# Peptides against a protein of PDB entry 5CWW, part 39

Target 1, 194 residues: chain A of PDB entry 5CWW
Amino acid sequence: VPKLQGPFDFDLNPEDEQDDEVELKDIYVIGEKPRVADLMRGEEEELEMMKEDQHNGLSLNIICLLSTSGQVKICLDIDGVEAQWLPPRSKNKRLFAPPPEPPSLLTFQTFDTLKPAEVTPDGWPMFSEDATSPYSFYVTHPAGITYISLTPWVFRLESELQSDSEAGTEFRIDLLAKGQGSERDRIFTQTRTQ

## One batch from the design tools (peptide; made by RFdiffusion4, then SolubleMPNN)

Design b2_p13_4_s4 (from b2_p13_4, 7 letters changed)
Fold by OpenDDE base, seed 1:
Structure b2_p13_4_s4 (fold): chain B 194 residues (1-194), chain A 13 residues (1-13)
Amino acid sequence: as target 1 above (194 residues)
Amino acid sequence: ARTTRDIRNPLPV
């Protein structure tokens, strides 16, 4: 049986602390690039071919959060949150290990998909996958549909994470976060029939 | 389309 995980701590910028209790309506998870090296132990030739593809994605999980207002938060799992299973009911007194510290999520970007006039109190926006890319998705709301793509930064971030130089990594990632953000395109807008 | 808010969080230093 899967273990319930959380709460998660969000490493929020002080600017996000002023966002009132955002009622979340949906969550979309983009899984990390599979650790092909761990899965393909023994297929060295196929591993080399898969390592050469610089476009294989991010080695971190991405957690997208969607509010009633159509706000999207893009969070990075920097701690490497693994799926946990409930331990079998073994009668052995496992020493009370202190509860593990809650995993932290880094809020990389926050943006709106709706105009203020499109926000409704009963709105239930929803994520939907894009079959063309694992790093692209749609936000569907009664007012319209917005296409989102993380491709402008995901591959650059992966390149920084895979760099052998620990020196200046934080600075380079900060520059990336300040750089080109996620692509956002409103592909459909519902016309109110008066 | 320009979104109403585009907040980019710096990494925690």
Scores: peptide ipSAE 0.020, ipTM 0.533, DockQ to the pose 0.431
Fold by OpenDDE base, seed 2:
Structure b2_p13_4_s4 (fold): chain B 194 residues (1-194), chain A 13 residues (1-13)
Amino acid sequence: as target 1 above (194 residues)
Amino acid sequence: ARTTRDIRNPLPV
């Protein structure tokens, strides 16, 4: 049986947004790439062919959150939150280990998919996947459809995470966050019939 | 405390 996970702590929320006021409507998870080197222990030839076609995605889970206002928050799972299952009913009273610290999500980027005039109190925006890329998706709202792609930064972030150089990693990640963000394109806008 | 600044990118009006 799956275990309910959370609460999650959000690191680096903007000081001016009390996150407590943001009504979330949907969540979209982009799973980490499996460590192909650990899975393919023994098949070196298939591993080389997969390395050429592997646009090697991020080795971290990405958690996308969508509010009623059409705001998207992109968070990185730095701690490696795995799917937890309820332990089998082992009669061993495991002494109450102190509750594990809640897993922290790193807020990488926040952006809007709706104009202020398109936001409605009863709005229900939703995520949908892009079949052409694991790092692209759509946000659908009655006012319009927005295409999102994480490809401008995901591969650069992965290259940084795989670097043997610990020196300056924080600075380079901060430059990536401040650099070219996610691609955002409004592919459809609902015309108000006058 | 790792501070990745939230880049709020509003839609251009």
Scores: peptide ipSAE 0.028, ipTM 0.653, DockQ to the pose 0.095
Fold by OpenDDE base, seed 5:
Structure b2_p13_4_s4 (fold): chain B 194 residues (1-194), chain A 13 residues (1-13)
Amino acid sequence: as target 1 above (194 residues)
Amino acid sequence: ARTTRDIRNPLPV
């Protein structure tokens, strides 16, 4: 039986008192790259073809959150949230291990897809995939459609995560967060017919 | 709690 996962603790900066008021409308998950080396243990020929895919994705899951206001929050699953199963009812009174700490999501970026004048109380923005890239998607709202791409930073972040140097990883991730943000392009705007 | 600084990037007007 699948275990219910959550609640997730958002490592939201507590200084943004405005984040507690964000009504979420949609969630989009970008899965981690397959661990080809672990899956292909014994099939050397398919391993070479999958290594040549120049788009070695991120080894972390990405959780995108979308609010009524069209705010997108990009979160990283640092703890590696795996599918948990309820342990089989073994009759052994395993000592109540303290409940595992809830998995934390690292907020990497927050940005708007709507102007303040486009925000409506009845607006329900939604995510949709881009068939051309796993790290690109669309935000659709009645006011318009916005293209988003995580490609400016996702491959740089992966290179940092694969570095043998544990020292300064937090500093390097902070520099990436302050560097090139996600690409954001309004591809369609609905003309308000007066 | 590892908070990366929320970079609020408002839409350019």
Scores: peptide ipSAE 0.027, ipTM 0.593, DockQ to the pose 0.086
Fold by OpenDDE base, seed 4:
Structure b2_p13_4_s4 (fold): chain B 194 residues (1-194), chain A 13 residues (1-13)
Amino acid sequence: as target 1 above (194 residues)
Amino acid sequence: ARTTRDIRNPLPV
């Protein structure tokens, strides 16, 4: 039986985000691409061909959170939240190890998909996938549809994660977060017929 | 520096 995961700690949240006021309505998870090396354990020839595909997606899970206000929070699972299973009902009283510390999510980016005038208290925005890209998605709200793409930074982040240099990784990730953010385009706006 | 830019980049008008 899958274990319910959470709570998650959010690292690097903006100080001005009253997280206590953010009513979340939807979640969208972009799973990590498995390291080809871990999957291809035994097929050396295919491993060389897949190393040339420089577009190996991010080796981290991305957790997108969507609020009632249409705010999207992009979080990175740096700790690698693995699928936790409820311990098998094995009769062996394994001493309750203290529960591991809750995994931390790194807040990479926060942005709005709605204008202040489009926000409604009963709004229920939803995520939907883009079938053309694993790192692109839509936010659908009654006021409109917003296309989002993480591609401007995902591949740069992956290059940092693949770098053997631990030194300055945090600084470089901070520069990425400050750099060109996610692509955001309002592809449809519902004309409020008065 | 906790530098998640709240990119409340207003939607381009």
Scores: peptide ipSAE 0.029, ipTM 0.615, DockQ to the pose 0.100; fails the geometry check

Design b2_p13_5_s1
Fold by OpenDDE base, seed 4:
Structure b2_p13_5_s1 (fold): chain B 194 residues (1-194), chain A 13 residues (1-13)
Amino acid sequence: as target 1 above (194 residues)
Amino acid sequence: SRPEHRAPGSALL
């Protein structure tokens, strides 16, 4: 039986301290790229052909949160939240290990998809996938549709995560967060018919 | 005239 996971702690960027009242309307999860090496453990010959495809994804889950205001928060699952199953109800009183610490989500980026004048109290923006890229998606709101792509930083982040240099990883991630943000393009704007 | 809140047309691309 799948275990309900959470609560998740959000390591908010200190720049986001003002949004204590973010009413979330939708969530979009970009699953980590499967480690083909771990999946193909035992099929060494097929592993070489798949190595070229191994370079095209993030080894972390990405959790996108969408507020009523059309704010998108991009969170990274640094702890690697795997699907947890309830331990089989073995009649053996295995000592309740203390509940693991709640997994932390790093807030990597926060940005708006709406102008202040487009925000409505009854707004219900929603995510939708891009069929062309796992790292791209759309935010649909009554005011319009915004294309979002994480590609400007995802592959750089993956390169940092694959580096054997644990030292300064946080600093490099912070530089990536402050650097080139997610691509954001308003592909459609609903004309207010007067 | 009350502006009819037209539901966002899902532009299916």
Scores: peptide ipSAE 0.011, ipTM 0.500, DockQ to the pose 0.022
Fold by OpenDDE base, seed 1:
Structure b2_p13_5_s1 (fold): chain B 194 residues (1-194), chain A 13 residues (1-13)
Amino acid sequence: as target 1 above (194 residues)
Amino acid sequence: SRPEHRAPGSALL
């Protein structure tokens, strides 16, 4: 039986301390890339071809949060939250290990998809997947549709996470977070029929 | 009632 997970702590950007007022409407999860090395255990020839595909996604789960206002938060699962199951009925009273610390999500980026004049109190924007990329998606609101792509940074972040140089990795990741944001394109705007 | 998600182009009732 699956275990209920959470709560999750959010490591918010200090600029986002106002986040307690954000009413969330939707959540979108981009799973970590499959561990090709673990999947291809015993098929060394196919493993070489799949390693050359520079399209290896991020090794972290990405949690996208969407507010009523059309604000998107991109959070990274640094702790690597895996699916949990209820422990088997072992007759051994495993000593109550203290509950593990709640897993934290790092807020990597925050951005708006709506203009202030498009925001409605009863707005319910939603995520939709892009069939062309796991790192691209749409935000649909009555005012319009916004395309979002994480591709400008996701592969660079993965390259930093896989780098043998531990020195300065944190600094380079912080520069990625502050530098190139996610691509955003308003592909449709609802014309107000006067 | 949970607001029904209105697609773009659904009349603002």
Scores: peptide ipSAE 0.012, ipTM 0.528, DockQ to the pose 0.021
Fold by OpenDDE base, seed 5:
Structure b2_p13_5_s1 (fold): chain B 194 residues (1-194), chain A 13 residues (1-13)
Amino acid sequence: as target 1 above (194 residues)
Amino acid sequence: SRPEHRAPGSALL
């Protein structure tokens, strides 16, 4: 049986301090790219062919949060939260391990999908996957549908995470967060028939 | 009462 995980601490950008009352309505998780090297322990020839395809994903989990207002937060799992299973009911509870520190999520980007006039107090926007890309999705609200793509920054972030130069990685990631945001396109708008 | 999420499209199918 999977273990319920959380709470998670959010490392919010200090400019986003107004978010203390955001009512979340949906969550969308993009899993990390599987470490092919850990799966292929013993098949050296298949490992070389899969290294060329290694350009196709992020080595971190991405957690997208959606509010009633249609605000999207893109969070990165830096700590690498692994799927935990409930320990079998064996009598040796190590009851004396300190509780693990809660895993931290880095808030990478925050953006709106709705105009202020489209926001409703009973609004319930939802995520849906894009079958064509693991890093693209839709936000559906009664006012319209918004396409979102993380592709503009995901591959650049992965290149920074794979760089042998730890020096200045944090600074380059901060520049990516402040630079080219996620692609956002309103593909459908519901016209109010007056 | 948990608001029943009526998907906005459920009225046209």
Scores: peptide ipSAE 0.011, ipTM 0.513, DockQ to the pose 0.020
Fold by OpenDDE base, seed 3:
Structure b2_p13_5_s1 (fold): chain B 194 residues (1-194), chain A 13 residues (1-13)
Amino acid sequence: as target 1 above (194 residues)
Amino acid sequence: SRPEHRAPGSALL
């Protein structure tokens, strides 16, 4: 049986003073790139083709959170949260190890998909996948549909994570977070029929 | 009557 994971601690960007009580409505998870070398043990020809794809994706899990207001928070799983399973009912008294510290999620980006006048207290926006890219998705709300793509930064972040220099990695990631935001396009707006 | 959650995009159909 899978173990429920959480709570997660959120390292919020201190510049977002509007940490108002954000009522979350949906969650979307983009899994880390598969370890092709571990999966393709024995398929050398397919491993060569997948190495030629310079765009293998991010080595971190991405957790997207969606509020009632249509705010999207993009969080990075830096700690590498693995799938946890309930331990088998072994009768052996394993010494109660202290509960592990809760995993931290880094808030990488926060942005709105709705205008203030489109926000409703009963709003229930939802995520949906883009079949064409693992790093693109849609936010669907009664007021409209917003396309989002993480592609402007995800491959740059991966390049930084694969750099041999640990020195200044945090600063370079912060610079990426403040730099090129996610692509955001309102592909549909519901006209209020008066 | 519950407002039918008119799926966003139903105006394009």
Scores: peptide ipSAE 0.012, ipTM 0.496, DockQ to the pose 0.020

Design b2_p13_5_s2 (from b2_p13_5 with E4D)
Fold by OpenDDE base, seed 4:
Structure b2_p13_5_s2 (fold): chain B 194 residues (1-194), chain A 13 residues (1-13)
Amino acid sequence: as target 1 above (194 residues)
Amino acid sequence: SRPDHRAPGSALL
């Protein structure tokens, strides 16, 4: 039986402290790309052929949150939240382990998909996947459709995470967050029929 | 008038 995970703590960017009242409407999860080396442990010959086609995806889960206002929060699962299963009922090993600390999500980026004049109280924006990239998606709202791509930073972040240099990783991530926003393009705008 | 495709918050640095 899948374990219900959460609550998650959100490490909000200090710039987001003003949004205490963000009503979430949708969630979009980009799962970590499994290390094919870990999956193919035992099939060394197939591993070489697959290395070339593996656009090295991010080794972290990405959690995208969408508010009524069309605000998107891009959160990173730094703790590596794996799918947890309830222990089988028969193994009453009361591991009196203290409940693990709730996993934290790092808010990497926050941005709006709607103009203030497009925001409606009854707005229900929704995510949809891009069939061409796991790191791209659409936000659909009655006012329009916004394309979002995480590709400008995802591959750089992965390169930083794969670097053996733990020192300054947080600082480098903060620089990535500040310097290289997600690509955002309004591909469709609903014309208000006057 | 060209619709100003500038989404607010796109700091094109």
Scores: peptide ipSAE 0.010, ipTM 0.494, DockQ to the pose 0.051
Fold by OpenDDE base, seed 3:
Structure b2_p13_5_s2 (fold): chain B 194 residues (1-194), chain A 13 residues (1-13)
Amino acid sequence: as target 1 above (194 residues)
Amino acid sequence: SRPDHRAPGSALL
């Protein structure tokens, strides 16, 4: 049986002093790139072809959060949250290890998909996947549909994570967060029939 | 005028 994970601590950017009670409505998870080297243990020819495709994804899980207001938060799982399983009911009283510290999520980007006049108190915006890219998705609200792509930064972030220099990694990630934001395009707007 | 399909807060590249 899978173990329920959480709560997660959110390292909020200190510039987001808006203590606005963000009511969350949906969650979308983009899994880390599978470690091809661990999966292809025995298929050397396919491993070489997949190494040329080194540009194929992020080694971190991405957690997208969606509020009633249509605000999207993009969070990174830096600690590497692995799938946890409930221990088998073995009769051995292993000493209760203290509960592990809750994993931290880094808030990488926050942005709106709705105009203030489109926000409704009973709004329930939802995520949906893009079949063409794991790093692209849609936010659907009664006011309209917004396309989002993480591709402007995700591959640059991966190149920084693969760098042998641990020194200044946090600073380089902060520069990426402040730099090129996620692509956002309103592909559909519901015309209010007056 | 085509409505600018840019979501609010899209920085102009």
Scores: peptide ipSAE 0.010, ipTM 0.500, DockQ to the pose 0.046
Fold by OpenDDE base, seed 1:
Structure b2_p13_5_s2 (fold): chain B 194 residues (1-194), chain A 13 residues (1-13)
Amino acid sequence: as target 1 above (194 residues)
Amino acid sequence: SRPDHRAPGSALL
């Protein structure tokens, strides 16, 4: 039986201290890149062919949060939240291990998809997937549709996570978060029929 | 009423 997961703690950027007022409307999860080496354990010949064609996705889960205002928050699952299952009824009283600390999500980027004049109090923007990339998606709101791509940073972040040099990794990740925003393109704007 | 999560432009009113 699946276990209910959460709450999650959000490691927010200090600039995002206003997050307590953000009414969330949708959530979009980009799963971590499958470890093909673990999946193909025993099929070495197929593993070589799949390694070349595997666009190196991020080894972390990405959690995208969408507010009523059309604000998108991109969070990274640093702790690697896996699907939890209720323990089998073992007759052995496992000592009450203290509850594990709640997993933390790192806020990597926050950005708007709507102009202030497009925001409505009853707005319900939604995510939708892009069939062309797992790291691209759309935000749909009555005012318009915005394309978003994480590709400007996601592959560079993965390269830093896979680097044998632990030294300065945190600093380089912080520079990536600050320097390279997600791609945003307003592909459709609803003309207000006056 | 559930907000009609229609794509923008599906309201051909």
Scores: peptide ipSAE 0.011, ipTM 0.535, DockQ to the pose 0.020
Fold by OpenDDE base, seed 5:
Structure b2_p13_5_s2 (fold): chain B 194 residues (1-194), chain A 13 residues (1-13)
Amino acid sequence: as target 1 above (194 residues)
Amino acid sequence: SRPDHRAPGSALL
């Protein structure tokens, strides 16, 4: 049986200190790209063909959070949260292992999908997938539909994570977070028929 | 009242 995971700690950007009261309404998870090298232990010839396709995704899980106000948070799982299983009911509870530290999520980007006049107290915005890209999705609200794409930064972030220089990776990630925002386009707006 | 989880966009189908 899968173990329920959480709570997660959020490494908040110091600019996002206003978030203590954000009512979350939806969550969208983009799984990490599978490590082809770990799956292909024994097939050297197929491994070379898949190295050219290595540009196809991020080696970190992405967690998108959506508030009642239509605010989207993009969080990165730097610790690499693995699927946990409930231990078999075998009598040897190692009762004395300290609880593992809660996994931390890095807040990479925060942005709004609604105008202040479109926000409603009973608003229930929702995520939906884009069939054309794993790194694109929609936010649907009664006021309209917003397309979001992470593609402007995802591939750059992956290139930094794959760099042999671990030194300064955190600094380069912070520069990426501040530089290239996610693409955001309002594809539909509900006209109030007066 | 059950929160009507019907996204109003589902009425256009």
Scores: peptide ipSAE 0.010, ipTM 0.535, DockQ to the pose 0.020

Design b2_p13_5_s3 (from b2_p13_5 with E4D R6F)
Fold by OpenDDE base, seed 3:
Structure b2_p13_5_s3 (fold): chain B 194 residues (1-194), chain A 13 residues (1-13)
Amino acid sequence: as target 1 above (194 residues)
Amino acid sequence: SRPDHFAPGSALL
C-alpha cells in the first residue's frame, strides 16, 4: 500500500508572508526525467529517440500547487521524494530510526492565473495536462482557461544541476527564478453575460 | 480580441 506523503515544508519567499491564508485546491506533479540507467532496461530503440531529443527534461520532480484564488506555486523537490510504501507488518523490531525529516520543497515561482475580479470564494480551479509537453499544463477555472509552460526555464535549470561546479549553483538558480518566468497565456475567458 | 497576455513581470516573486 502506498504511504501518504506530506506534509511538505515549503521554503516560502519572505515576501509571500501575506499568503498564509492560501487554501490549496489542486496539486500537479511533473516527474523527473528517467535516469539513463533506468532507460537502459528498455528497448534500444527508445534510448536512441530520447538521445536525439536534445531537450532533456529536468532531473528534479516539480510540484505545482493551485489555490482557490488561482495562484500557482511551482515547487522543486530537491531531496528527491522516493515512493514510500507502508512497511510490511514484519514483526522484526527495527530499531526506532528517528522519523525521516520531512522532504523540503523549494518554491521556485509564484504567479496568478486569475484577475482579482475573477476570484470567487467558492472557486475550484483545477490542473489538466498538456498531451504535447510534460512541462506544459492548463489551469481551468469558471472564469477562464490559462495555458502554462515551464519550458522557458526548465532546460536552463537542468544545465545548472548538471554542472560540475557546486560553487554559486544556489545563486544561479535564484537568478533563474527571478529571470524568465513560466509562459502564461489565457486561451479562453468566459464572457460574463451581463 | 487580443489574448490577455499576462505581462511576464506580474510574477510576484
Scores: peptide ipSAE 0.024, ipTM 0.645, DockQ to the pose 0.061
Fold by OpenDDE base, seed 2:
Structure b2_p13_5_s3 (fold): chain B 194 residues (1-194), chain A 13 residues (1-13)
Amino acid sequence: as target 1 above (194 residues)
Amino acid sequence: SRPDHFAPGSALL
């Protein structure tokens, strides 16, 4: 049986503290790229195809959160949140392991997909995947559809995470967060029928 | 009608 996971601690930027009351409506998870070591057990041909795909992904899970207002938070799973299952009913009273510390998510980017005039109390924005890229998706709301792509930064972030030099990694990640944001394009706007 | 390009600078960090 799947275990309910959470609460998650969000390292929110102190500037985001005012938005903590935002009701979340949807979640979209971009799983980490498969580890090269786990792929090495396949056939050589599958291994080559998987190596080509591996050059094009992030080694961290990306958690996208969507609010009622159409705000998207892009969070990085630094700690590696694994799917938890209820322990099998083995009769062994293993002592209360202290509850694992709640996994921390780093807020990498926050942005809106709706204009203030498009926000409605009954609005239910939703995520949907892009079949052409694992790092692109859509936010659908009754007011319109917004395309989002993480490709401007995700591959550079991966390059930094794989760098042998820990020196300045935090600074370079901060520059990535502040620099090239996610691509965001309104591809459809619903004309208000009078 | 110009596509409503969200200005790239509206990412609140």
Scores: peptide ipSAE 0.023, ipTM 0.639, DockQ to the pose 0.063
Fold by OpenDDE base, seed 4:
Structure b2_p13_5_s3 (fold): chain B 194 residues (1-194), chain A 13 residues (1-13)
Amino acid sequence: as target 1 above (194 residues)
Amino acid sequence: SRPDHFAPGSALL
């Protein structure tokens, strides 16, 4: 039985504490790409052919949150929210494991997909996937469609996470957050028929 | 018409 995961603690930037009123309308999850080495631990021969096309995706889950205002929050699951299954009710081992600490989500980036004049109280923006990239998606709102790509930072973040240098990883992630925003392009704007 | 430059409001969180 799938375990209901959550609540998630969001490490929100102090600047976002003012948006206590952010009503979430949609959630988009980009699952971690399992290390093909971990998946292929039984089939040595196919490992070589897949290495070239392994744009090694991020080894973290990405959780995208979308508000009524068209604000997107990109959150990283640092703790690795694996699909926790309820431990099989084996009758005998009440392992009183302390409840696992709620997984912390790091807010990596926040950005708007709507202009202030496009925001409506009844707005219901929605995510949709990009069939061409797991790290790209669309936000659809009645005012328009915005393309988003995480590719500018995802692969660099993965490179940092794969580096054995734990020292300064947080600082480097902060620099990545600061220097390299997600690509964000309005691909369609609904013309207000006057 | 210039593509609507979303201000680079990368609120770095």
Scores: peptide ipSAE 0.023, ipTM 0.637, DockQ to the pose 0.071
Fold by OpenDDE base, seed 1:
Formats: C-alpha cells, sequence, structure tokens
Structure b2_p13_5_s3 (fold): chain B 194 residues (1-194), chain A 13 residues (1-13)
C-alpha cells in the first residue's frame, strides 16, 4: 500500500517569509533523469549511447509550485523523495524508529507570470507541459499564457552535481540560483475588449 | 503586440 508522504518542509529564503500566505493552485513535477545504469542493467550498448547524450537532464526532481497570483516557485528535491510503501503487516515488535525527518525542498527560484493588474482573486492559473522539452512548460491564466524554460540553468546545475568536489557545491548552487534565471516569455495576452 | 518580456528578476516585491 502506498504511504502518504508530506508535509514537505520548504527551505524558503528568509526574504520569502511572505510566502506563508501564498495560496497554491497547481503543482508541476519534473522527474529526475532516469538512472540509465539502474534501468539498463545488461545493455552496455544503450548505456554508452545515453552517456554520449550530455543533455540527459537533471538528476534531481524539480517541483514547481503555482500560486493564485501567478507566482512560480521552483523547488529542488535534494534528498531524493522516493516512493514510500507501508511496511508489510508483520505481527512483530513496534520498533519505534523515530520517523525519518521529512525531506526538505530547496527553493531555487521564485518569479511571477502575471503583472499586478492581471492578478484576480478568482484566478486559477495552471501548469501545462511542453511537448518539445521536459524542462519547459506553460502557465495558463485568464489574462494570458507564459512560456517557462529551465534550460538556462538545469544543465549547469547537473554539471555541478556530477562534480566530485562536494566542497563548495552549495555555494555554486547559490551562484546559479542568483545568476541564471529561467527563461520567461508571455506568448499570449488576453485583451479585455472594453 | 510586443511580447511583454518579463525583465529578469522582476519578482513582485
Amino acid sequence: as target 1 above (194 residues)
Amino acid sequence: SRPDHFAPGSALL
């Protein structure tokens, strides 16, 4: 039986303390790149082809959160949230292992898809996938449609995660978060006919 | 209609 997971703790930037009042409307999950070595155990030729694709994506899950205001929060699953199952009904001893600490999501980026004048209290923004890239998506709101791409930073972040130097990884991730924003383009704006 | 390019870093503070 699947175990219910959550709540998740969000490592929010202290500057984002205003997020405690953010009403979430949608969630979009970009799964980690498949660990080809785990899936292709025995197919050496396909393992070589997948190593040559330098663009296989991020080894972390990305969790995108969308608020009523059209704010997008991009969170990284640093701990690797795995599917948990309820232990089989073994009759024996309650070893009260302390519950594992809830996995923390790192807030990587926060940005808006709506102008302040476009925000409505009844607004229901939604995510939709881009068929052309796993790291691109759309935010649809009654005021307009915004294209988002994570490609400016995802591949750089992956290169940092694959680096053997654990030392300074956090600092380099912080530099990536500050230096390279996601691509954001308003592809459609609904003109209110007066 | 000009695409409304969101400036990088325009979080609505």
Scores: peptide ipSAE 0.024, ipTM 0.646, DockQ to the pose 0.054

